# Peptides against a protein of PDB entry 3QIS: the designs that were tried, part 45

Target 1, 334 residues: chain A of PDB entry 3QIS
Amino acid sequence: PSLELSRREFVFENVKFRQLQKEKFQISNNGQVPCHFSFIPKLNDSQYCKPWLRAEPFEGYLEPNETVDISLDVYVSKDSVTILNSGEDKIEDILVLHLDRGKDYFLTISGNYLPSCFGTSLEALCRMKRPIREVPVTKLIDLEEDSFLEKEKSLLQMVPLDEGASERPLQVPKEIWLLVDHLFKYACHQEDLFQTPGMQEELQQIIDCLDTSIPETIPGSNHSVAEALLIFLEALPEPVICYELYQRCLDSAYDPRICRQVISQLPRCHRNVFRYLMAFLRELLKFSEYNSVNANMIATLFTSLLLRPPPNLMARQTPSDRQRAIQFLLGFLL

## One batch from the design tools (peptide; aimed at target 1 D181 F184 Y276)

Design b2_p19_3_s2 (made by RFdiffusion4, then SolubleMPNN; from b2_p19_3, 11 letters changed)
Fold by OpenDDE base, seed 5:
Structure b2_p19_3_s2 (fold): chain B 334 residues (1-334), chain A 19 residues (1-19)
Amino acid sequence: as target 1 above (334 residues)
Amino acid sequence: SEMDKRLEELKREAFSATD
């Protein structure tokens, strides 16, 4: 079997979080026999491509002189954003297009990624006084390393040494402050807040705005700003309630005094963000007659974002664990 | 580039499996 490929080199410029890019090429059977094609894993890889890349179709049959269009889709989700922000991964891959009983054809994928405040740690964002796109990539790496060391010191109950020369970190990330302050000012009377989806174009504008500037006002509808806050919280590499405290939150869910003690043990930035969000949500609940928002809806929505089970191969959250997690959060809303 | 080197490694691996 034999194929002709219209293109073998693909460049994806300015790849951004949640922005789909597509490149297309054609494959033609220039042989005398039917062929089966498939994208196959490289040696030592489990998948034919990186998590941010997809081929469609990834396999198929071609009769002699048949042609098929293949789409290469690049999409950075919450699952890939953190490793791309840190520079641990890059927009670089090699695809192997295999023919059954035939040749391998190599496709080269390249490009550049533009970092986002979405998928960046709370610790790193508290150190960023400027938009993330103004921060050199080398300095992003240093900020993540310093953030890891601060988290470890906080977990060990080590008093931060007064390192007298480092600029004091922000009490909360500027991005969270901007989102919540906007919602507090403009969205408290918004009907169906957190129940109506935002517009995808407005969400992209909000992300680009937070990545590149410190705006006076966030663009888009109240629904888009509300959804952007949910996306931000979902994309955090470490949830607002750190994984180390997950089980203790479930165990304490029916004792409001123990719940407050557990929250007091969070790293400073996580604890500040949690308290800030809970203060905002309690204020929003005072306007329930106008916004149709209730404590059970808010607790159910935000529990999945703020109190995630730790990444473990066996950690399917039980219905009992989910109810305990909701009850834990309700103790801060009521 | 580093990718060009890896591409040439993968090509060598693929040829050595077809002899």
Scores: peptide ipSAE 0.054, ipTM 0.596, DockQ to the pose 0.007
OpenDDE base, seeds 1, 2, 3, 4: peptide ipSAE 0.009, 0.017, 0.029, 0.049; ipTM 0.513, 0.470, 0.614, 0.551

Design b2_p19_3_s3 (made by RFdiffusion4, then SolubleMPNN; from b2_p19_3, 11 letters changed)
Fold by OpenDDE base, seed 3:
Structure b2_p19_3_s3 (fold): chain B 334 residues (1-334), chain A 19 residues (1-19)
Amino acid sequence: as target 1 above (334 residues)
Amino acid sequence: SAMDERLEALRREAFSATD
């Protein structure tokens, strides 16, 4: 069996969070026999490609002189955004197109990623006084490393944040402040807020706006700004309630005093973001007559975002654990 | 409100770092 490939080198320029890019190529059976093709893992890899890449179709049959179009799709989800923002991963891969009883064909994938405030840690964002696209990649790495160390020190109660550090972190990320300030000013009377999806184009504009600027006003509808807040919280590498406190939140869910003590043990930025979001959501609930938002809906929605089970417990979350998590948040909304 | 004061403090912190 034999294949001819129209292209073997692919470049994905300016890859962004949640922005799909596609590059297409053709494969043709230039042999005299039917052939099966598939993308296969390299050596010790579990997958034929990195999580942000896919081939469509990834396998198939070709008759003699048949041609098929293959799409290489690049999409940075919440699962890949953090490692790309830190530069731990890059828009580079090698695909192996295997031909049954034939040879392997190597495809080279390259490109550049544009960092996002989405999928960046709360600690790093509290140190970023400028839009993330203005921050050199080397400084992003340093900010994530420093943020990890300060998180660990804060959790261990070992070092008070030295009030004398020349660069004081923000109380909350500017991106969270911008999203919540917008919603507070313009969306309190918005019917079906957090229940109606935003527009995908507006979501991309909001992401690009937050990554590149400090706007006076966020573009898009109130629904798109609300969904952008949800996407931001979902994309956080560490949830607003740190994984280390997850079980303690569940255990305290029916004791409002212990719940407040658990929140007081969060890293400063996480604690500030949590208190800020809870203050906003309580304000939003005062307008329930206008926006149709209730405490149970909000608690249910935000629980999945703010109080995520640790990755090792995700598959083991019981309905009881979910109800305790909801009850924990309800104690801050009521 | 206590929220407005906190929002204004956050605004000052976010903008005072751009000069």
Scores: peptide ipSAE 0.025, ipTM 0.591, DockQ to the pose 0.076
OpenDDE base, seeds 1, 2, 4, 5: peptide ipSAE 0.011, 0.005, 0.020, 0.022; ipTM 0.556, 0.328, 0.526, 0.620

Design b2_p19_3_s4 (made by RFdiffusion4, then SolubleMPNN; from b2_p19_3, 10 letters changed)
Fold by OpenDDE base, seed 2:
Structure b2_p19_3_s4 (fold): chain B 334 residues (1-334), chain A 19 residues (1-19)
Amino acid sequence: as target 1 above (334 residues)
Amino acid sequence: SEMDKRLEELKEEAFSETF
């Protein structure tokens, strides 16, 4: 078997969170026999590509002189955004196009990723007084390392962080403040808020706006701004309620006093964000006659975002655990 | 580049599995 490939090198410039990019190439059977092709894992890899890359089709048959178009799709989800923001991963891969009883053909994938405030830690974002695209990549790495060390110190020492040597962090990320302040000002009377999806183009504009600027107003519809807040909370590498407190939240779900004590043990930035979001959501619930928003809907929606089970427990979450998690949030909304 | 080096490593690996 033999193939001819129209292209072997692919460059994905300016890859962004949630923005699909596609590159296409042709493969042609220039042999005399039918061939089966497939993308195969490299030695020691479990997958034929990195999580942000896909080939379509990834396998197929070609008759002699037949041609097929293959799409290489690059999409950075919440599952890849954090490692790309830190520079731990890059827009670089090698694909192996295998022929059954034939040769391997190597494809090179390259490009650049543009960092996002989406998928960045709350601790790092509280240190970022400027848009993330204005921060040098080297300084983003340092801010994530410092953020981890600050969280660990906050958990271990119960000692006030020595307020003396570095610029005081923000009380909440500016990105969360911008989204919530917009929703508070403009969306309290929005019918079906958090129930109607936003527009994909508007979501991309909101993400780009938060990554590149400190706007006076967020662009897009109230639905798109509301969904952007949900996407932001979902993309956090650690949920607003830290994983170490998950079980304690479930255990306290029916005791409002213990619930407040558990929240008081969150790292300062996480605790501030939680209180800020709960204050906003309680205000939004005052307008339930206009926005069709109720406490049970909000608690159900935000529970999955704010009170995520640890990765090792995610597959084991019972309906009872979900109900306890909802009840925990209800105690802050009512 | 670093990618060119890794591509040559993968060619050597694939050649070693085929023989």
Scores: peptide ipSAE 0.051, ipTM 0.542, DockQ to the pose 0.008
OpenDDE base, seeds 1, 3, 4, 5: peptide ipSAE 0.026, 0.023, 0.021, 0.023; ipTM 0.635, 0.605, 0.513, 0.636

Design b2_p19_4 (made by RFdiffusion4)
Pose (drawn by RFdiffusion4):
Structure b2_p19_4 (pose): chain A 293 residues (1-134, 168-310, 319-334), chain P 19 residues (1-19)
Amino acid sequence: PSLELSRREFVFENVKFRQLQKEKFQISNNGQVPCHFSFIPKLNDSQYCKPWLRAEPFEGYLEPNETVDISLDVYVSKDSVTILNSGEDKIEDILVLHLDRGKDYFLTISGNYLPSCFGTSLEALCRMKRPIRERPLQVPKEIWLLVDHLFKYACHQEDLFQTPGMQEELQQIIDCLDTSIPETIPGSNHSVAEALLIFLEALPEPVICYELYQRCLDSAYDPRICRQVISQLPRCHRNVFRYLMAFLRELLKFSEYNSVNANMIATLFTSLLLRPPPSDRQRAIQFLLGFLL
Amino acid sequence: EASEFLDEFREKMHEEVRS
C-alpha cells in the first residue's frame, strides 16, 4: 500500500468571499497491491478539514497502479466569511490523506484571505467610512449603495427579487463594494437585488438581533408592541430595519410592474431579517407584514 | 410617510457618503 503524489503543498492566493478556487493534484498507487485512500480528521476533530475547504474526491480505491486526480476546493461561504474577515481563522490547514492500513500523507494548505464588507457586522460597517479593502453612518454605505441603485433603476424591474442574478456580476458587485464607493454599481438589477439578499443573509448579526427574535414572535400580533421590540435594537440595526421596510413599501407601489407583492416580500425577507440563533414561521411573516402594511 | 422618510433618509446618506 503506497501512493505517489504529484504535489503535497497547495497555495490559495487572494481567497475571496464566495469565489471558488481549485488546486488539483494526482494520486498514483505505486505499490504492488491495491490500496484504499481517504482524508481523515486530525487527532480529536470531527472533519478532515475546515468548512471552507473540501477534497473531491475525499476517498477511493486504486489498483496498482491507476491514478486519480484530487481537487482541493476552497469556497468561503456565509458560514466562514466572518471568521476569515476577522482573522479568527486563516487560509491554512493540514490534510491527512490516509492509506487504509498504511502510511499517512500530509498535505499543507496555505494562502491568504481578502476581507469583505459582506459578512461584516452592521456596527463595524457603520464605523467605517471608507471601503474595507480600498459619528457613525446611519446605515452601512454598502447597503445604501445597493438600495440606492435599486431605487434609481429597478422600481419598474420585472420580477424584481424573483429572478436570480449572474454569478459573475455578484462577485463584481461584492468586490466593487469591498474596494470602492462607486458612481454606479455594476451588473443587472437582478444581480444587485440578489447581492442585497446575500448581504443581509451574510450578516454575522441579523438586522433583527438574535435575542429580540423570540420577543418579536410573541409580540407578532400587536403592532404597538412589535414597534417597541424594534426600538430595543441598537441604533444601526433599528435604522437598517426601518430603512429596508421603507424601501420595500416603496417597491410595493410599483407592484404592477415589478411583481413585488406582500406575499413574496414576507416569505423572502422574513427569514433574512429575522433569523433564530414551524408556525413560528407564521408569527414571523405576521411580524414583518405588520410593518409593510 | 414611508416614502417621504425614505427620500429624506437617502438624501442624508448621500451627503454623508459623498462628502

Design b2_p19_4_s1 (made by RFdiffusion4, then SolubleMPNN; from b2_p19_4, 12 letters changed)
Fold by OpenDDE base, seed 5:
Structure b2_p19_4_s1 (fold): chain B 334 residues (1-334), chain A 19 residues (1-19)
Amino acid sequence: as target 1 above (334 residues)
Amino acid sequence: SASEYLKKFMEELRKEIYG
């Protein structure tokens, strides 16, 4: 069997978080026999492509002289954004299109990724006084390394280290401040806040705005700004409540005094973000008659974002664990 | 009040971000 491919090299320029890009090519059976094609893993790989790439269809049959269009889809989700922001991964891959009883065809995928504040650690963002797109990639790496070292020190030492000659970190990321400040000013009376989805186009504008500028006002509807906050929290590599404290939060869920003690043990930036969010959400609850927001809805929504199970426990989360996690947050909203 | 504390905190952060 043999195939003719219309293209073998693909370039995805300016790949961004949550922006789908598509490149299409055609394969044709120029042989005399039916053939089965499939994308196959390379040696030592478990998957035929990186997590941000997909082929559609990834397998199929072609009769003699039959043609099929294949779409190569590039999409950076929360699962790939962090490793692309750090430069640990890149928009580069090689796809192997295999023919049963035939040869392999290699496709080259290349491109560039534009970093996002979404999927960046709270510690790194507290050190970024400028938009992430203004920060050199080399400096992003240094900020992430420094952020890791500070988290480790904060876990070992409950006392704030005397911040040496480095610029004082922000108390919270500017991005989360911008989102919450907007919602506090404009969305307290918004009907169905956090219940109505935002517009995808507006969400993209908000992300691009936060990645490239420090605006006076965030573009889009209150629903889009609210959803952008949820997306931001979901995309954090380390949740606002660090994985190390997850079990202690569940164990303390019905003791408000112990819950407050657990939160006091968070790294400074995480603790500040948590307190800021809880203060904001308590203000929203004062306007429940207007915004239809209640404590149970908010606790249920934010629990999955703020108090995520560690990756090793995700598959084992019980309904009881989820209820304890919700109860833990309720103790800060009531 | 809790509202006044939140407003004060947001204003302090505003100065850190734009100052």
Scores: peptide ipSAE 0.518, ipTM 0.944, DockQ to the pose 0.779
OpenDDE base, seeds 1, 2, 3, 4: peptide ipSAE 0.501, 0.508, 0.512, 0.506; ipTM 0.940, 0.941, 0.943, 0.941

Design b2_p19_4_s2 (made by RFdiffusion4, then SolubleMPNN; from b2_p19_4, 12 letters changed)
Fold by OpenDDE base, seed 5:
Structure b2_p19_4_s2 (fold): chain B 334 residues (1-334), chain A 19 residues (1-19)
Amino acid sequence: as target 1 above (334 residues)
Amino acid sequence: SASEYLKKFMEQLRKEIYG
């Protein structure tokens, strides 16, 4: 069997978080026999492509002289954004299109990724006084390394380290401040806040705005700004409540005094973000008659974002664990 | 009030971000 491919090299320029890009090519059976094609893993790979790439269809049959269009889809989700922001991964891959009883065809995928504040650690963002797109990639790496070292030191030492000659970190990321400040000013009376989805185009504008500028006002509807906050929290590599404290939060869920003690043990930036969010959400609850927001809805929504199970426990989360996690947050909203 | 504390905190952060 043999195939003719219309293209073998693909370039995805300016790949961004949550922006789908598509490149299409055609394969044709120029042989005399039916053939089965499939994308196959390379040696030592478990998957035929990186997590941010997909082929559609990834397998199929072609009769003699039959043609099929294949779409190569590039999409950076929360699962790939962190490793692309750090430069640990890149928009580069090689796809192997295999023919049963035939040869392999290699496709080259290349491109560039534009970093996002979404999927960046709270510690790194507290050190970024400028938009992430203004920060050199080399400096992003240094900020992430420094952020890791500070988290480790904060876990070992309950005392604030004497901030040496480095610029004082922000108390919270500017991005989360911008989102919450907007919602506090404009969305307290918004009907169905956090219940109505935002517009995808507006969400993209908000992300691009936060990645490239420090605006006076965030573009889009209150629903889009609210959803952008949820997306931001979901995309954090380390949740606002660090994985190390997850079990202690569940164990303390019905003791408000112990819950407050657990939160006091968070790294400074995480603790500040948590307290800021809880203060904001308590203000929203004062306007429940207007915004239809209640404590149970908010606790249920934010629990999955703020108090995520560690990756090793995700598959084992019980309904009881979820209820304890919700109860833990309720103790800060009531 | 808790609202006044939040407003004060946000205003402090505003100065840290834009100042």
Scores: peptide ipSAE 0.540, ipTM 0.947, DockQ to the pose 0.776
OpenDDE base, seeds 1, 2, 3, 4: peptide ipSAE 0.526, 0.533, 0.533, 0.531; ipTM 0.945, 0.946, 0.947, 0.946

Design b2_p19_4_s3 (made by RFdiffusion4, then SolubleMPNN; from b2_p19_4, 10 letters changed)
Fold by OpenDDE base, seed 3:
Structure b2_p19_4_s3 (fold): chain B 334 residues (1-334), chain A 19 residues (1-19)
Amino acid sequence: as target 1 above (334 residues)
Amino acid sequence: SASEFLKKFMEEMRKEIYG
């Protein structure tokens, strides 16, 4: 069997978080026999492509003189955003299109990724007084490394060593401040806040706005701004409540005094974000008659975002653990 | 109050960003 490919090189320019890009090509059976094609893993890979890439279809049959269109889809989700922001991964891959009893055809994927404040650590964002797109990629790497070291020092209650000439970090990321400031000003009376989904186009505009500017006003509906806050919290490489404290939160869920002590052990930026969000959410709850927001709904929604199980826990969160996590958060909302 | 904390904190952050 033999194939003709219309294209073998694909460039995905300016790839962004949650923005789907597509490139299409055709494969034609120029042989005299039916053929089966499939994308196959390379010798040392478990998957035929990186997590941010897919082929559709990834396999199929072609009769003689038949042609099929294949879509290469690039989509950066929360699962790939952090490693792309740090430059640990890049928009580069090689796909192997295999013919059964035939040849291998290599496709080259290349491009560039534009960093996002979504999927960046709270520690790094507290050091970024400018939009992330204004920060050189080399400096982003340094900021993540420094942020990790400061987080560890904070958890160990070590006094910050020399305040070298590094600018004082923000108390919370400016991006969280902007989102919450908008919601506090304009969304307290918004019916079905956090229950009605935002518009995908508005969400992309909000993300792009936060990545490129420090706006006076966030574009989009209150629902889109609210969902952008949820997406931001979901995309954090480490949740607002650090993984190291997860079990202690569950163990303390019914003791409000111990819960507050656990939160006091958070790194400064994480603790500030937690307190800020809880204060905001308590303010929204005062307007429950207007916004239909209640403590149980908010606790259920935000617990999955703020208090995630550690990734190394192969064990699925039990219903009991989930209820304890919700109860922990309720103690700060009531 | 939570409201007073929010208002104060928002104003402090505004100064940290634009000051």
Scores: peptide ipSAE 0.639, ipTM 0.964, DockQ to the pose 0.857
OpenDDE base, seeds 1, 2, 4, 5: peptide ipSAE 0.626, 0.633, 0.627, 0.633; ipTM 0.962, 0.963, 0.962, 0.962

Design b2_p19_4_s4 (made by RFdiffusion4, then SolubleMPNN; from b2_p19_4, 11 letters changed)
Fold by OpenDDE base, seed 5:
Structure b2_p19_4_s4 (fold): chain B 334 residues (1-334), chain A 19 residues (1-19)
Amino acid sequence: as target 1 above (334 residues)
Amino acid sequence: DASQYLREFREQLRKEIYG
C-alpha cells in the first residue's frame, strides 16, 4: 500500500490554554489496493501523540483513489497546562502514520505556547507581581523551583531563612484576588451564580485578561467570572488543600476543631487562599434569597476543586469519602 | 467576623497589587 500526503509539517502559533487550534491535511490512496492507516506510538511512547494533540480520524480504511481529510487538533487542557507553563513540555511532536504492511510516514508538529496563570502553582503566582505573559520563561522556571522549596519548608514548619533581597510574596495570587473581588462587588445578588455556565468567548477573554494585565475590572458576565474562578481552581497543579492533608481532612470531617487545625498546617499561600475563598462564600450565602446559592450546593461544587484526592487514590474514592469531603467544607461555610 | 476579615483582606491586597 502507498499514500500521498498533502502536508507533513504543521506549525501551531500562539497556542493558549483552552483555545482549540486545528490544522487539516489530506491523505490519498495512490496505490491499487485498499489500505488501513493508523497513528502509532513511537518505540518509547505509550501514546501516538502528546496529551495536547489529537488526530481525527486517528485510524481508517482507504479504497484505491480515496482521499480523507485528517484534522490535527491542539488543545491545552488542565492536564497539559502545567507542564507547558514550566517549559517541561513544548508544542513539538512527531506523529507516525502507519500503513498496515506498508511504509511509515512522519508528521512534524511544532509551534509555541503562551504561558497562563491557569495551571501555575499558588506559590509561583504569589511571587508574580506582574502578569505571567510579562515574566521571562527563565524566571518562570526559577519561580517554580523556589515555590516548590518554599512549600516543602512550610510543610516542615521550617523557619523561613532570611528573606534575601527577593520581593515579599503576595498573600494570595492577584488572579484569585481579582476574580473573587469582582464576584464580591457585582455577583452577590446574581441569580443562579455558579449554576449557570459562562460564555466560552467571555471565558477566553477573562483568561487572556488575567494572563496579560492587572485590570481594574474583569470583562464578561458574572457567570463567566464565576466559571473562570472554578476553572482556575481546577487547573491548579496542587489543589488549595494540599494532597498531603487530604486524608486528614476526611478523618476530621465531623470535628470542626480538628478541621481548623488541619487547615492551619497548610502552606501560607494555600491557607490564605482557603480562608479568603471561605470568607467570600460565607458572604455569598447571606444573599441566598437573591442568588439561589445554598451551603450544600457550594460545598458539593467546591469540594471537587479544593479537596481533590491524590492522583493515586482518585480511582478508589468511595461515596463515603466524597460525603466526608463535602462535610469538611460545610464546616467552613456554616 | 468573616465579613470584616473579607473587607480588610480585600483592601490589604488591593494595596499590595496596585500600590
Scores: peptide ipSAE 0.530, ipTM 0.949, DockQ to the pose 0.928
OpenDDE base, seeds 1, 2, 3, 4: peptide ipSAE 0.518, 0.518, 0.518, 0.508; ipTM 0.947, 0.947, 0.948, 0.945

Design b2_p19_5 (made by RFdiffusion4)
Pose (drawn by RFdiffusion4):
Structure b2_p19_5 (pose): chain A 293 residues (1-134, 168-310, 319-334), chain P 19 residues (1-19)
Amino acid sequence: PSLELSRREFVFENVKFRQLQKEKFQISNNGQVPCHFSFIPKLNDSQYCKPWLRAEPFEGYLEPNETVDISLDVYVSKDSVTILNSGEDKIEDILVLHLDRGKDYFLTISGNYLPSCFGTSLEALCRMKRPIRERPLQVPKEIWLLVDHLFKYACHQEDLFQTPGMQEELQQIIDCLDTSIPETIPGSNHSVAEALLIFLEALPEPVICYELYQRCLDSAYDPRICRQVISQLPRCHRNVFRYLMAFLRELLKFSEYNSVNANMIATLFTSLLLRPPPSDRQRAIQFLLGFLL
Amino acid sequence: DEDKEFLEEMSTEIEEQLS
């Protein structure tokens, strides 16, 4: 049971939020007998690697002496973007490739991460007047830029918030917001609209903070009480919520053109603005509908 | 009209804070 590896060290340079990278290598069974390989957790872990990293394939069977290409894939999603933004985690790791009844092969993962305004808290973004990788703002300039673009160009956009944008343009928008305060956000209206949804979803703390979440559901049927729960939010969260509710009510005026109705807004934005740490889903859409109408 | 006015005021305030 022996393996030959084309390489054991891999570098993921300039890793960005939601941008896929692949570092590929070849495994060859140079032994005399067939072998089983698999990636295993390091002593006392649950997984063989961190969430932003994946092996494809992560296990297999090799006769002497067939070869197999292994893809080490890095993808920073909404689950890891904040800890990598913060530096609480680095683009580094060790993969232990394990021969069943045999040697262990140690693969070293290194590289660097580029922080994004996406996955950064509303509070910190309101404190930063310049792009992240170039008195506080009422709202983060990044969300203002996205909403400003949609307000200017997308009020009459057919199926706004119902058609997915382009992956390439989403990344261009994110990098644009990380590095600049542009005159125009690049990409189609559908891309800018989706980038907004991704922005809200990637927030480490939702627009409606987690501890106020349950109170929102309980209060869902009293508009006086719902507004008061909103008053308990920190200034930046309260402002973003009010700002978005005003923006969505503005879009509802053009529903005959942009097909944006209360039904779609409620089911789309409720889960983004109001996340927990069933029929609560109903009190939640009721909570949000109370502001839209 | 009030929502549109509110959004325009918010936009002006952001521009002034970034100037």

Design b2_p19_5_s1 (made by RFdiffusion4, then SolubleMPNN; from b2_p19_5, 6 letters changed)
Fold by OpenDDE base, seed 4:
Structure b2_p19_5_s1 (fold): chain B 334 residues (1-334), chain A 19 residues (1-19)
Amino acid sequence: as target 1 above (334 residues)
Amino acid sequence: DEDREFLKELSKEMEEWLS
């Protein structure tokens, strides 16, 4: 069997977080026999492509003289955003289109990624007084490395060495402040806040706004701003409650005193963000008559974002663990 | 209201630091 491919090189320019891009090509069976095609893993790979790439269809049959359109879809989710922001991964891949009893055809994927404040660590963002798109990529790497070291020092209760030479970090990331302060000012009376979804176009505008500017006002509806906050918290490489404290939060869930002691052991940036979010959410709950928001809904929603199981424990989370996690957060909302 | 005061004070501090 043999195929003719309309293209073998694909360039995805200006790839952004949560923005789908598509490139299409045709494959044609120019042989005299039916053929099965599939995208196959390269040597030592488990998958035929990187997590931010997919082919549709990824396999199929072609009769003689049949043609199929294949879509190559590039989509950066929360699972790929952090490694692309750091430059650890890039918009580059090679796809192997295999024919049963035939040849392999190689497709080259290339492009560029535009960094986002979504999927960047709280510690790195606390060191960024300018929009992330104004920060050189080389400096983003340094900021993540420095942020990791500061997190580790804080967890180990090591006395900070000489604070004197580095620019003082923000109390909270400016992006979280912009989102939460907007919601605090304009959304406390918004009916069905955090229950009504935002508009996808507005969400993209909010993300682009936070990546490129420090706006006086965030664009979009209160629902879109609220959902953007949820997306931001979900995309964090390390959740607001660090993975190292997850089990201790569950174990303390019914003791409000121990819960507060566990939170006091968070790294400074994480602790500040947690306190800020809890203050905002308690303020929002005072307007429950207007916004239809209640503590159980908020605790259920935010627990999955703020108190995530470590990746190695995700598959083992019990209904009891989830209930303990919710109870832990309820102790800060009531 | 301690939470409302905290949110306002933090907003003021952030505005001063980003100016």
Scores: peptide ipSAE 0.687, ipTM 0.973, DockQ to the pose 0.800
OpenDDE base, seeds 1, 2, 3, 5: peptide ipSAE 0.678, 0.684, 0.684, 0.680; ipTM 0.972, 0.973, 0.973, 0.972

